# Peptides against a protein of PDB entry 3J47: the designs that were tried, part 92

Target 1, 121 residues: chain A of PDB entry 3J47
Amino acid sequence: IRLTNQLKSLKGLQSKLKDVVEYLDKVINKELPINHTILGKLQDVFNLLPNLGTPDDDEIDVENHDRINISNNLQKALTVKTNDELMVIYISNLVRSIIAFDDLIENKIQNKKIQEQRVKD

## One batch from the design tools (peptide; made by RFdiffusion4, then SolubleMPNN)

Design b2_p27_3_s4 (from b2_p27_3, 13 letters changed)
Fold by OpenDDE base, seed 1:
Structure b2_p27_3_s4 (fold): chain B 121 residues (1-121), chain A 27 residues (1-27)
Amino acid sequence: as target 1 above (121 residues)
Amino acid sequence: SEIEEWRKLAEELKKIIEEKLEELKKL
């Protein structure tokens, strides 16, 4: 039951991350203006993540023990490939943060589509 | 840019989650 719920959460997280990528692509392509509310929340998420490109992320801000602990746990979960359960648990903690701003991302993307359609009509 | 780096990170994280989901489905 617990694992099933975590799998469902991960599927949700996957969808949210797709939205994040789409949003960032639109900002990069100057299709959407920079939204500091979205970026601030995204920054909060990524500040909890280890550097995925390097096994040793020494750039962790030592001032926030809770953030350090989360980052270290996630890094450990990422490096220990054999422990899928821990991986699921620690990634699921990120879901809560991502869901908090995903609605805003979706709204901005949808609003842009509506505006584009109105110009074509 | 910072935004581009965040984009890359998000894509990498997405990939990891996809891989883990597939692994878990096989169990």
Scores: peptide ipSAE 0.073, ipTM 0.581, DockQ to the pose 0.307
Fold by OpenDDE base, seed 5:
Structure b2_p27_3_s4 (fold): chain B 121 residues (1-121), chain A 27 residues (1-27)
Amino acid sequence: as target 1 above (121 residues)
Amino acid sequence: SEIEEWRKLAEELKKIIEEKLEELKKL
């Protein structure tokens, strides 16, 4: 049961991240306008992440003690291959932030697809 | 651009999670 719940949670997170990537691609391709509310929330999420090889992750916000702790713990969880449970726990904190805008992202993508389909019909 | 960097980061994170999911399924 516990393992199944962990897998379900990670699958959910993966799906949400896929939505984020799709949204960002549409923004980059100018298919959707920039939504500063979505981007602001996404920035908050990424500020909690350890350095994943992007320049934006190099900044440790010393002013946000909670961010530092979460980032450090996540980095530790990611580097320790066998500590899957710890990884799930800290990734779940990121999920909570992503949930807040996932519905908005999905709605925007769906609306665009509907509009594109209407133009083709 | 910053948006492209965010996309890259999101893709990398997705990859890590996918790898961990596969690892967990093998346990």
Scores: peptide ipSAE 0.071, ipTM 0.561, DockQ to the pose 0.345
Fold by OpenDDE base, seed 4:
Structure b2_p27_3_s4 (fold): chain B 121 residues (1-121), chain A 27 residues (1-27)
Amino acid sequence: as target 1 above (121 residues)
Amino acid sequence: SEIEEWRKLAEELKKIIEEKLEELKKL
C-alpha cells in the first residue's frame, strides 16, 4: 500500500513535469507567449531541487577507528536518516511547487483554447 | 530507496527543463 502510493505520487510528478516540458516547447515554438509568473515558479522549482550532483555524500571517511564504531555507525545512520528526512521535506515542497506550476500551465492553455474558439467563432 | 528514485527522476527532469530554458534564452 505504501509503495503503491509512492509510485502513484511519482507518476503524478512525472506527468506534471511532462506538462512543464510541453509548455516550454510551446513557448519556444512561439505558440504561447512568455509568462513570467510561470517561469518564476519554474525557477523556484530548480532552487528547491537539491544539487543531487553534489551528493552530500559527506563521504564521512569512515576511517575504521576502534570500538566507538558503533557510535560512529549510529551517527552515520542518524545522519543518513536525517538527510533522508530533509530530502523528503525538500521533495514535498518541490512537488507542491510543481503542482502549482502545472495548474498555471493548464489555466493558460485553457484560456488560449477559449480565445481561439472565440476567434473562430 | 524511494528517495533515490525521486532524486533520479527530479534530476533527469531538471536537466530536460534546463535544456528547454536554454533554448528559450536563445530566442
Scores: peptide ipSAE 0.060, ipTM 0.538, DockQ to the pose 0.077; fails the geometry check
Fold by OpenDDE base, seed 3:
Structure b2_p27_3_s4 (fold): chain B 121 residues (1-121), chain A 27 residues (1-27)
Amino acid sequence: as target 1 above (121 residues)
Amino acid sequence: SEIEEWRKLAEELKKIIEEKLEELKKL
């Protein structure tokens, strides 16, 4: 039961991160305008993340003590390969911030696709 | 740009989660 719940949580997070990537690609390719509400929420999420894949991964620029603690815990969980349970817990906290705008992201992408199809028809 | 860096970070996190899901499925 516990393992199943962890898998479900990770799958949900993976799906939401995919939506984020797709949205950002659309903005980069100028297919969608910049949405400041979405970017503001993304900034809140990424300010809690370590600089993954950089030599300076240990440097965290966070003003709030609680945010620093969350980021440090996440970094520790990501660097320890065998600590899967803690990694799930810490990453799952980030899901809550992403859920609030995931539906908005998906709706904007879908609406754009529909509009493009209508113009081609 | 900052938005491109965010895109890269999100993709990396997605990859990590995928890898962990596969590891958990083997247990």
Scores: peptide ipSAE 0.086, ipTM 0.620, DockQ to the pose 0.358

Design b2_p27_5_s2 (from b2_p27_5, 13 letters changed)
Fold by OpenDDE base, seed 5:
Structure b2_p27_5_s2 (fold): chain B 121 residues (1-121), chain A 27 residues (1-27)
Amino acid sequence: as target 1 above (121 residues)
Amino acid sequence: KKKELLELKKKFEELLEKVEKLLKELE
């Protein structure tokens, strides 16, 4: 049960990361407008706390030292292949942040596909 | 701007590759 749920969550994450890469390609190709709110949240995945999906995190006056230490631990967990368990924990927290903007990415991709179809008909 | 978007895309591609590897190790 726990392992099956972890595999399902990782498969979900794999799909969402593909959607993020596809979104970024469309923005790079000028097929979608630059959305600074989406790009900020996508940058925060690598630079800030993995919990950037709870609306209450804007009020934790975590000293810049603790933010730097947690960011360094996240970056270390994502870069160092030797702690797959810590990487899974951090990735699982990043999934929450990714889900919080997934609807916004998907809506932008779909709205463009609908507009492109309407221009071909 | 365009360089920063390419660097951000590359970070997500590297993260995707790691997740795909973990999935193959767990299956």
Scores: peptide ipSAE 0.435, ipTM 0.907, DockQ to the pose 0.505
Fold by OpenDDE base, seed 1:
Structure b2_p27_5_s2 (fold): chain B 121 residues (1-121), chain A 27 residues (1-27)
Amino acid sequence: as target 1 above (121 residues)
Amino acid sequence: KKKELLELKKKFEELLEKVEKLLKELE
């Protein structure tokens, strides 16, 4: 049951990641206008990951030792082939973030398909 | 602008490849 639900969620993520890549291709090809709100949210998917790159410089708040240990464990799970479970937790957080963008990406892709149909009639 | 979009696309493609690999290891 838990594994089957994780596989279903992962298949859902695979589909949504394909839709994001297709959206970015349409923006790169100038087939869709640049939407800074959508692009900011897509960048936040990588920025809301606990910092996967160096505590180099400037702010000592000594209450984040558990967050630094979670960040180091996640960085270690992304760089070292150790712990499919941490990868699943990471992917599950990305799924939650990407689902919140679904309405914005799908509505823009669908609106283009409707306009392309209206130009062929 | 276009370079940043291409870099963002590449990050999503790499993430998609990792997800596809994990799916293949779990199936």
Scores: peptide ipSAE 0.442, ipTM 0.909, DockQ to the pose 0.490
Fold by OpenDDE base, seed 4:
Structure b2_p27_5_s2 (fold): chain B 121 residues (1-121), chain A 27 residues (1-27)
Amino acid sequence: as target 1 above (121 residues)
Amino acid sequence: KKKELLELKKKFEELLEKVEKLLKELE
């Protein structure tokens, strides 16, 4: 049961990461407009991942030193089999963040399609 | 702008590759 739920969450994460990469490709190719709110939240995925290991650090404005430690901590959490608990916490919060972005991305893509149809009518 | 988008895309591709590797190790 626990392992099946973890595998299901990882498969969900894999699908949603593909959707995010496809979205970024459409923005790079100018098929979609730049949405700074979506891009900020997608950047926050990498910035908020290490803050999930410490329930205690309110707001430290660290514009450059933490991003390297963050990417290394995510890399370490995904590669080190010995910290399954931190890996599950990081993946679960990454999945929750990506699900909340999927709804935002899909709603914005649909709203753009509706606006483009209304300009043609 | 375009450089930042490409860097962000690369970070998501690297994360996707790690998740795909982890899935293959668990299956």
Scores: peptide ipSAE 0.449, ipTM 0.911, DockQ to the pose 0.492
Fold by OpenDDE base, seed 2:
Structure b2_p27_5_s2 (fold): chain B 121 residues (1-121), chain A 27 residues (1-27)
Amino acid sequence: as target 1 above (121 residues)
Amino acid sequence: KKKELLELKKKFEELLEKVEKLLKELE
């Protein structure tokens, strides 16, 4: 039961990370307009992860030195199988951040695919 | 702008690779 739920959550995270990479490619290729609100939230996934252990800090200007340490801590928690608790916390925070813009990313990608089909007919 | 987007994409690709590795180690 616990392992099956973790595997399902991790498969969900894999799908959403692929959608984010596809979105970023479309923005880099100028197929989609730059949305600073989406890009800010995508950056916050890596910058806010250590501070989301406290539900009350929507105001940490974490200095540029802490940003590197944060990304390394998430990366370490995902690679170190011996720290399952930190891995679950980081994945849960990452999933919450991604869900907050997922519908907006998906809707923009789908609307663009529909327009590209209509130009080929 | 374009450099920042490429760096952000790279961070998500590196995270995706780690998630894919973890999935493969659990299956």
Scores: peptide ipSAE 0.442, ipTM 0.909, DockQ to the pose 0.487

Design b2_p27_5_s3 (from b2_p27_5, 14 letters changed)
Fold by OpenDDE base, seed 2:
Structure b2_p27_5_s3 (fold): chain B 121 residues (1-121), chain A 27 residues (1-27)
Amino acid sequence: as target 1 above (121 residues)
Amino acid sequence: DKKKLEELRELFKKLLEKVEELLKKIE
């Protein structure tokens, strides 16, 4: 029961993360317009992660380094073998933030697929 | 702008790879 629920939640997260990557690929390829609301919420996902920086990097430049540091801290957290318990907490926070824009991403992907079908007919 | 989108995509790809690795360990 517990493992099956964790597996189902993790499969749901995998699907949503794939949809986010596919959305970002379409925006980068200019197949979809830049939506600042979606991109803002995607950035908020990373800003809501507990600061995974070691507390020893707290002394270099508060205005342009923080955004690069947050992305680097998430990259470090994903690449470093972190405690499995901490990973579950971080994944859970990411899931909550991703759910808040999932419908908006899926609607944009679907609308594009419908337009591509109409151009082929 | 494009560079920031590519960086954001790379973050989500790494997270996806980590979730896939965890799934493979559970299955």
Scores: peptide ipSAE 0.296, ipTM 0.852, DockQ to the pose 0.443
Fold by OpenDDE base, seed 3:
Structure b2_p27_5_s3 (fold): chain B 121 residues (1-121), chain A 27 residues (1-27)
Amino acid sequence: as target 1 above (121 residues)
Amino acid sequence: DKKKLEELRELFKKLLEKVEELLKKIE
């Protein structure tokens, strides 16, 4: 029962992550307009992740390196096999944020389809 | 802008791959 529910939740997460990748592909391919509200919320997912400073990054400038370092630290945390507990915390925060903007993504895709239909009529 | 979107997409792809790896280990 518990493992089956975890597997179902993880399959749900896989589907939602795929939907996010497909959305980003459509935006990159100019098939959807850039939506700063959606992209802001996607970035907020990463900004809400605890800064996994490796204990060895003593002293590099906190004001412009942080966004690239947070992206790299998240990439490192997701790729480093040694921290499954922190990865689960990250995934959980990511899931919560994805659910909170899923309706916003779908509403924007629908609004674009409606506009494209109105331009053809 | 495009580069940042590509970097963001790559982050989500890596996370997706990790979730797929976890699914494959559980199944």
Scores: peptide ipSAE 0.272, ipTM 0.845, DockQ to the pose 0.427
Fold by OpenDDE base, seed 4:
Structure b2_p27_5_s3 (fold): chain B 121 residues (1-121), chain A 27 residues (1-27)
Amino acid sequence: as target 1 above (121 residues)
Amino acid sequence: DKKKLEELRELFKKLLEKVEELLKKIE
């Protein structure tokens, strides 16, 4: 149950990150106007991202000595578990921020479509 | 302005890649 909810949240995050990239592509391609409120919130989302430790920090050396390894594997498992728990809390806050933001994007896209329709009538 | 938008897009792509890698490790 907990893992399934984490997977569902992560799949939701993946979908919303795709939507954000597509939005930025449309803004870069001048298909959408620059919205500084939108871009500011996207920047805030990044600044709130704990530096998901460079994948290079997961290369803490699997090289030295078979008798400290049970405490180090437990501490590594606890550190990984704590990192995963912190990541889940973080991802959950990110998802909430992105949902509140998605509603803003969708409302702005709809308002633009309504304005473009009103200029054609 | 365009350069900052491209930098922001690249940051979101990297975040997306990390999320996709995490999904692949759990599935």
Scores: peptide ipSAE 0.290, ipTM 0.849, DockQ to the pose 0.491
Fold by OpenDDE base, seed 5:
Order: structure tokens, then C-alpha cells, then sequence
Structure b2_p27_5_s3 (fold): chain B 121 residues (1-121), chain A 27 residues (1-27)
């Protein structure tokens, strides 16, 4: 039961991550307009990921060094053989952020598919 | 910026690859 639920949740996450990549491909290819609300939430996901690896780095200068450090820390977390447990924690917070905009991504992808189908008919 | 969107996409692709690797270890 627990393992089956974890596997189901991880399969759900895989599907949602594919939908995010497909959305970003469509935005990069100019098939969808830039949605700053979606992109802001996707950035918030990456801002939350580094903060799960350190309970106790209170203090030092958060205004211009951090945007490059956050991307580098996530890239470093994903590229280093980080303990599979830290990956599960990062993935779990990523899931929470993705659930909050999943309907928004899917609605945008579906609305585009419907418009493209209507132009072909 | 298009470059920042491409960097963001690459981060999500790497994360997807890790989730797929974890799925293969559990199945």
C-alpha cells in the first residue's frame, strides 16, 4: 500500500514534469504567449529547492548574488550524486508548487490544441 | 529572456530524468 502510493505519486510527478517541459517548449517556440504568473511559480519552485538542503544558513546578502547561486545550487543538487533522500525532499516541495499551477498549464495547452484544431477544420 | 526560459527548461528536463531514474529503481 505505501510503496504503491509512492509509485503512483512519483508517476504523477513524472507526468506533471513532462507537461511543464512541453509548456516551456511551446513558450520558447512562440506557440504560447509568455505567462508571467506561470513562470513566476516555476521560478518559486527553484527558489524553494535550495532552502531544503540547509535548515541553518541564516544570513548573507540576498539581492543580486542569489539568482545565479539558486540556479547553480539546483544544478549542483541535480548533477552531484546527492543522497537520494535529499532529492525526494526537493521533489516533494516541487510537487506542491506544481500542483498549484497544473490546472493553469493544462488549460493553456488544451486551449491551444482546441484553437489549432479549429483552424484545421 | 529566451535564454532564461531555455535554462529553466533544461533544469526541468534534468529533474524529469532524475524522477525517471528513481521510478526505474522502485519498479
Amino acid sequence: as target 1 above (121 residues)
Amino acid sequence: DKKKLEELRELFKKLLEKVEELLKKIE
Scores: peptide ipSAE 0.284, ipTM 0.848, DockQ to the pose 0.486

Design b2_p27_7_s1 (from b2_p27_7, 17 letters changed)
Fold by OpenDDE base, seed 2:
Structure b2_p27_7_s1 (fold): chain B 121 residues (1-121), chain A 27 residues (1-27)
Amino acid sequence: as target 1 above (121 residues)
Amino acid sequence: SEKEELIKKMQEVIKKLQELVQQLQQQ
């Protein structure tokens, strides 16, 4: 039960992150306009997690020791060897940061798909 | 394991997300 719930939560987070990626691809391809609110929130997330997915960035921001620690803890928690309880805590913090714009992203993507289908019909 | 695969997929998505944000900031 506990492991299943953790996997379900992680699948949910992955789905939300994929939606964000799809949105950004559409913005880059000029299929959707830039939404500065969404981009600002993404920047806030990454500013809190400067080393997320890039271990080599450890040298640049000595001034944000606390942010570096948070990022390192999250990266460690994203390893198979990390304690499941710690992983859930760090993932939950990331989810709270991302969930605020997920509904907006999904709505924009869906609206665009509907509009494109109407033009083809 | 399913957990391991899910973690790997999530890490890949996060990496891609960061790359896309950086690309947008350069435009």
Scores: peptide ipSAE 0.096, ipTM 0.590, DockQ to the pose 0.074
Fold by OpenDDE base, seed 1:
Structure b2_p27_7_s1 (fold): chain B 121 residues (1-121), chain A 27 residues (1-27)
Amino acid sequence: as target 1 above (121 residues)
Amino acid sequence: SEKEELIKKMQEVIKKLQELVQQLQQQ
């Protein structure tokens, strides 16, 4: 039961992350306007994510010791060998942030579709 | 394991997100 719930949560997170990718692709393709609130929230998420080998890793802002600790803990949680309880705690916080972000994206997509329908009528 | 594979896929998606954000910042 517990492992199944963890896998379900991770699958959910992956799905929401794919939605974010789709949103960003639409913005890049000028199908949706840039939403700075959405981008700001995305940046907040990335600031909590572990360094996945992106070249910008050298600027560990030494001043945010707490953020570094959170990122390191999340990195550990994203490893197979981590404690399952620890993983659930850190991933749950990430999932909540991504869900709130995804809801905002969905609202923007829906609003655009409604506007496009009104122009066709 | 299934868990390991799922984590790897998630990491791949995150990397893609980071790439897309970088592209947006360059526009």
Scores: peptide ipSAE 0.099, ipTM 0.587, DockQ to the pose 0.059
Fold by OpenDDE base, seed 5:
Formats: sequence, structure tokens, C-alpha cells
Structure b2_p27_7_s1 (fold): chain B 121 residues (1-121), chain A 27 residues (1-27)
Amino acid sequence: as target 1 above (121 residues)
Amino acid sequence: SEKEELIKKMQEVIKKLQELVQQLQQQ
């Protein structure tokens, strides 16, 4: 039960992160307009987690020691060797930040697909 | 394991997300 719930939560987070990636790809390709509200929320995430998934841990900005520690802890939690409970806690903080704009991202992507289908008909 | 695969996929998505944000900031 507990492990199943953890995996379900991670799958949910993965889906939301994929939505963000798809949105950004569409913005970069000029298929969707820039939404500054979405981008602002995304920037907030990276301001909290500057070294998440980056190999260059070398930017020890002493002024952001707490943020670096959070990022490092999350990166460590994304390893197979990390305690499952700690992993869920750190990932949940990232989830909380993403949920705020996920619905908007999905709606924009879906609306664009509908418009493209209507033009082809 | 399913867990290991999921973690790997998440790491890849996060990395891609960071790259895209960086690209967007450079435009």
C-alpha cells in the first residue's frame, strides 16, 4: 500500500513535468504564446532548486546555501539509494510548485490541438 | 525495477525542463 501510493505520486509528478516540457517546447517553437504567469511560477521552482539535475554542482553561491542544500537533497532523493520517505518529501515540495499552473498548461496544449484539427477539417 | 525506471525518467524530464528554460531565457 505505502509503496504503491509513493509510485502513484511519482507517476503523477512525472506526468505534470512532461506537460511543462511540452508547453515549453511549444513556446520555443512559437506554437503557443509566452505566458508570463506560467514562466514566473516555473522560475520560482528553479530559484528554489537551482542545481536540480545539473551536473555542475560547482556554483556554490554562499548566499544561497539553503537553496543549494534543498536542491542537493532533492537530487540525492532522486537516486535509487535514497530513503523512500525522504524522496517523497522532497519531491512533494516540487509537486506543490508545479500543481499551481499544470491545469493552465494542459488547457493551452489541448486548445491548440483542437484549433489545429479544426483548420485541417 | 519499476521504481528505478520511474526515477530515471523523472531525472531525464527535469534535465530537459532546465535546458528548455535556459533556451527560453536566451531568446
Scores: peptide ipSAE 0.086, ipTM 0.558, DockQ to the pose 0.053
Fold by OpenDDE base, seed 3:
Structure b2_p27_7_s1 (fold): chain B 121 residues (1-121), chain A 27 residues (1-27)
Amino acid sequence: as target 1 above (121 residues)
Amino acid sequence: SEKEELIKKMQEVIKKLQELVQQLQQQ
């Protein structure tokens, strides 16, 4: 039961992360305009988690010791060998950030569709 | 395990996200 619930939560997070990737691909391909609010939120996530997804990043930015510790703990928690409780805490915080980001992306896509429809009318 | 595979996939998506952000910053 507990493991199944964790897997469901991780699947949900993975889906949202894929949506973010797809959005960024569209921006890079000039299919969507750059939204500075969305990019700002993304930057906030990376500022909180500077080493996210790069476990071998030896760049100890000494100025952000607390951020480094959070990132390191998240990276550790994302390893299969880490304490499940720590994993749940860090994933939950990440999920909250990604949900807010995904909502902004969805709003931007909807606004574009509305504008395109208004031009056709 | 299924959990391990899911974590690996998530890590891959995060890595791709970081790469895309870097590309946007270079444009």
Scores: peptide ipSAE 0.085, ipTM 0.554, DockQ to the pose 0.059

Design b2_p27_7_s2 (from b2_p27_7, 17 letters changed)
Fold by OpenDDE base, seed 4:
Structure b2_p27_7_s2 (fold): chain B 121 residues (1-121), chain A 27 residues (1-27)
Amino acid sequence: as target 1 above (121 residues)
Amino acid sequence: SSKEQLIKEMQEVIEKLQQLVKELQQQ
């Protein structure tokens, strides 16, 4: 039961992350305008993710492309039961940030659809 | 395991997000 619930939660998070990717693709393709509030929330998510860094961090430490360490730290945060309490706190904050971000994206998409329909009427 | 595969997929999505953010910053 506990393992099943963990898998369900991870699948939910994965779905929300895919929504974020879809949003960013639409922004890049100029299908949606840049929303700085959404981008700010995305930055908050990245700040909660261990060692993912910001895009600016890659410019500062071009030589330490230790992608292996970044992946390992994320894996450790999700799989290693060393400090369960800290992991729970971290995951909870991450989940809250992702949910809030996903809600903003969904609202933006809905508002655009409504506006497009109003223009056609 | 299924959990490990799911985590791997999430990591790939996160890496894609990072790449997309970099592309947005170049606009």
Scores: peptide ipSAE 0.095, ipTM 0.623, DockQ to the pose 0.059
Fold by OpenDDE base, seed 2:
Structure b2_p27_7_s2 (fold): chain B 121 residues (1-121), chain A 27 residues (1-27)
Amino acid sequence: as target 1 above (121 residues)
Amino acid sequence: SSKEQLIKEMQEVIEKLQQLVKELQQQ
């Protein structure tokens, strides 16, 4: 039961992240306009995301020491070896940031798909 | 395991997301 709930939460997060990827692809391809509200919320999300890249790419602003620690903790939590309870805590914090704009992203993507389908018909 | 696979897939999505944001910032 607990494991199932954790997996469901992760799947939900993954789905939301995929929606964001799809949105950004459309923006990059100029299929959708830039939405500064969405981009602002994305920045909030990335402030919580682990630095999955090489350490050399991020200018370590000394002022972000606390953010680095949070990011490192999240990265550690996103490992198979990490305590499941810690993982849930960090993922929940990330989810809270994503939920704020997920509905907006989904609505925009759906509306665009509907419009594109109408043009093809 | 299912958990391991899900974590891996999520990490891949995050990496893709980070790349897309970088591309947007370069426009």
Scores: peptide ipSAE 0.100, ipTM 0.627, DockQ to the pose 0.053
Fold by OpenDDE base, seed 3:
Structure b2_p27_7_s2 (fold): chain B 121 residues (1-121), chain A 27 residues (1-27)
Amino acid sequence: as target 1 above (121 residues)
Amino acid sequence: SSKEQLIKEMQEVIEKLQQLVKELQQQ
């Protein structure tokens, strides 16, 4: 039961992350304007995410020790061999952040569609 | 395992997101 719930949560998170990728691709392709609120929330999400293997991660900015610890704990929690309770806590927090971010993206897309339809009418 | 594959796929998506954000910041 617990493992199944974890997998379900991860699948949900993966789907939301793919939505974010699709949004960013549209912004890069100039199909959507840059939204500073969305970018700010995206930065918040990345601050919660583990530093996954970026070469710049080796510069331990000593001043962000607490953030590094949280990131490391999340990275550990995402490994198959870590404590299940810890994994559930970190994934749940991450999922909540991603859902809130995804809602902002959806609202922005909907608002744009409504505006475009009004211009065509 | 299915769990390991899912985690790997999530990591790939996160890496892609990080790259896209870097590209946006350079514009």
Scores: peptide ipSAE 0.096, ipTM 0.616, DockQ to the pose 0.060
Fold by OpenDDE base, seed 5:
Structure b2_p27_7_s2 (fold): chain B 121 residues (1-121), chain A 27 residues (1-27)
Amino acid sequence: as target 1 above (121 residues)
Amino acid sequence: SSKEQLIKEMQEVIEKLQQLVKELQQQ
């Protein structure tokens, strides 16, 4: 039951992350205007995880040691070899930041799709 | 496993997000 709930939570997070990706793609393609509130929240997420998925982790100044440690712990937690409980703990920080604007992102994407369909029609 | 696949997909999405943010900052 606990493992199933954890997987369900991760699937939910994955869906939210995909929404963010879709939003950013639309912003880059100038299909949607930049929302500074959303971007601010994304910056907050990456400030917590500055080295996640970046190869240049070794070039970050020693002064950000705590952030580096958090990022490294998350990267480790995202590996199959780590404890599932640790993975959930570190991913929860991302979840908290993303939930705040997910509904806004979805609404903007949906509204744009509706408008595009109306123009074709 | 399904779990391994999910983790891999999440990692890919996170990496893509980081790349997109960098691209936005360069514009």
Scores: peptide ipSAE 0.093, ipTM 0.607, DockQ to the pose 0.053

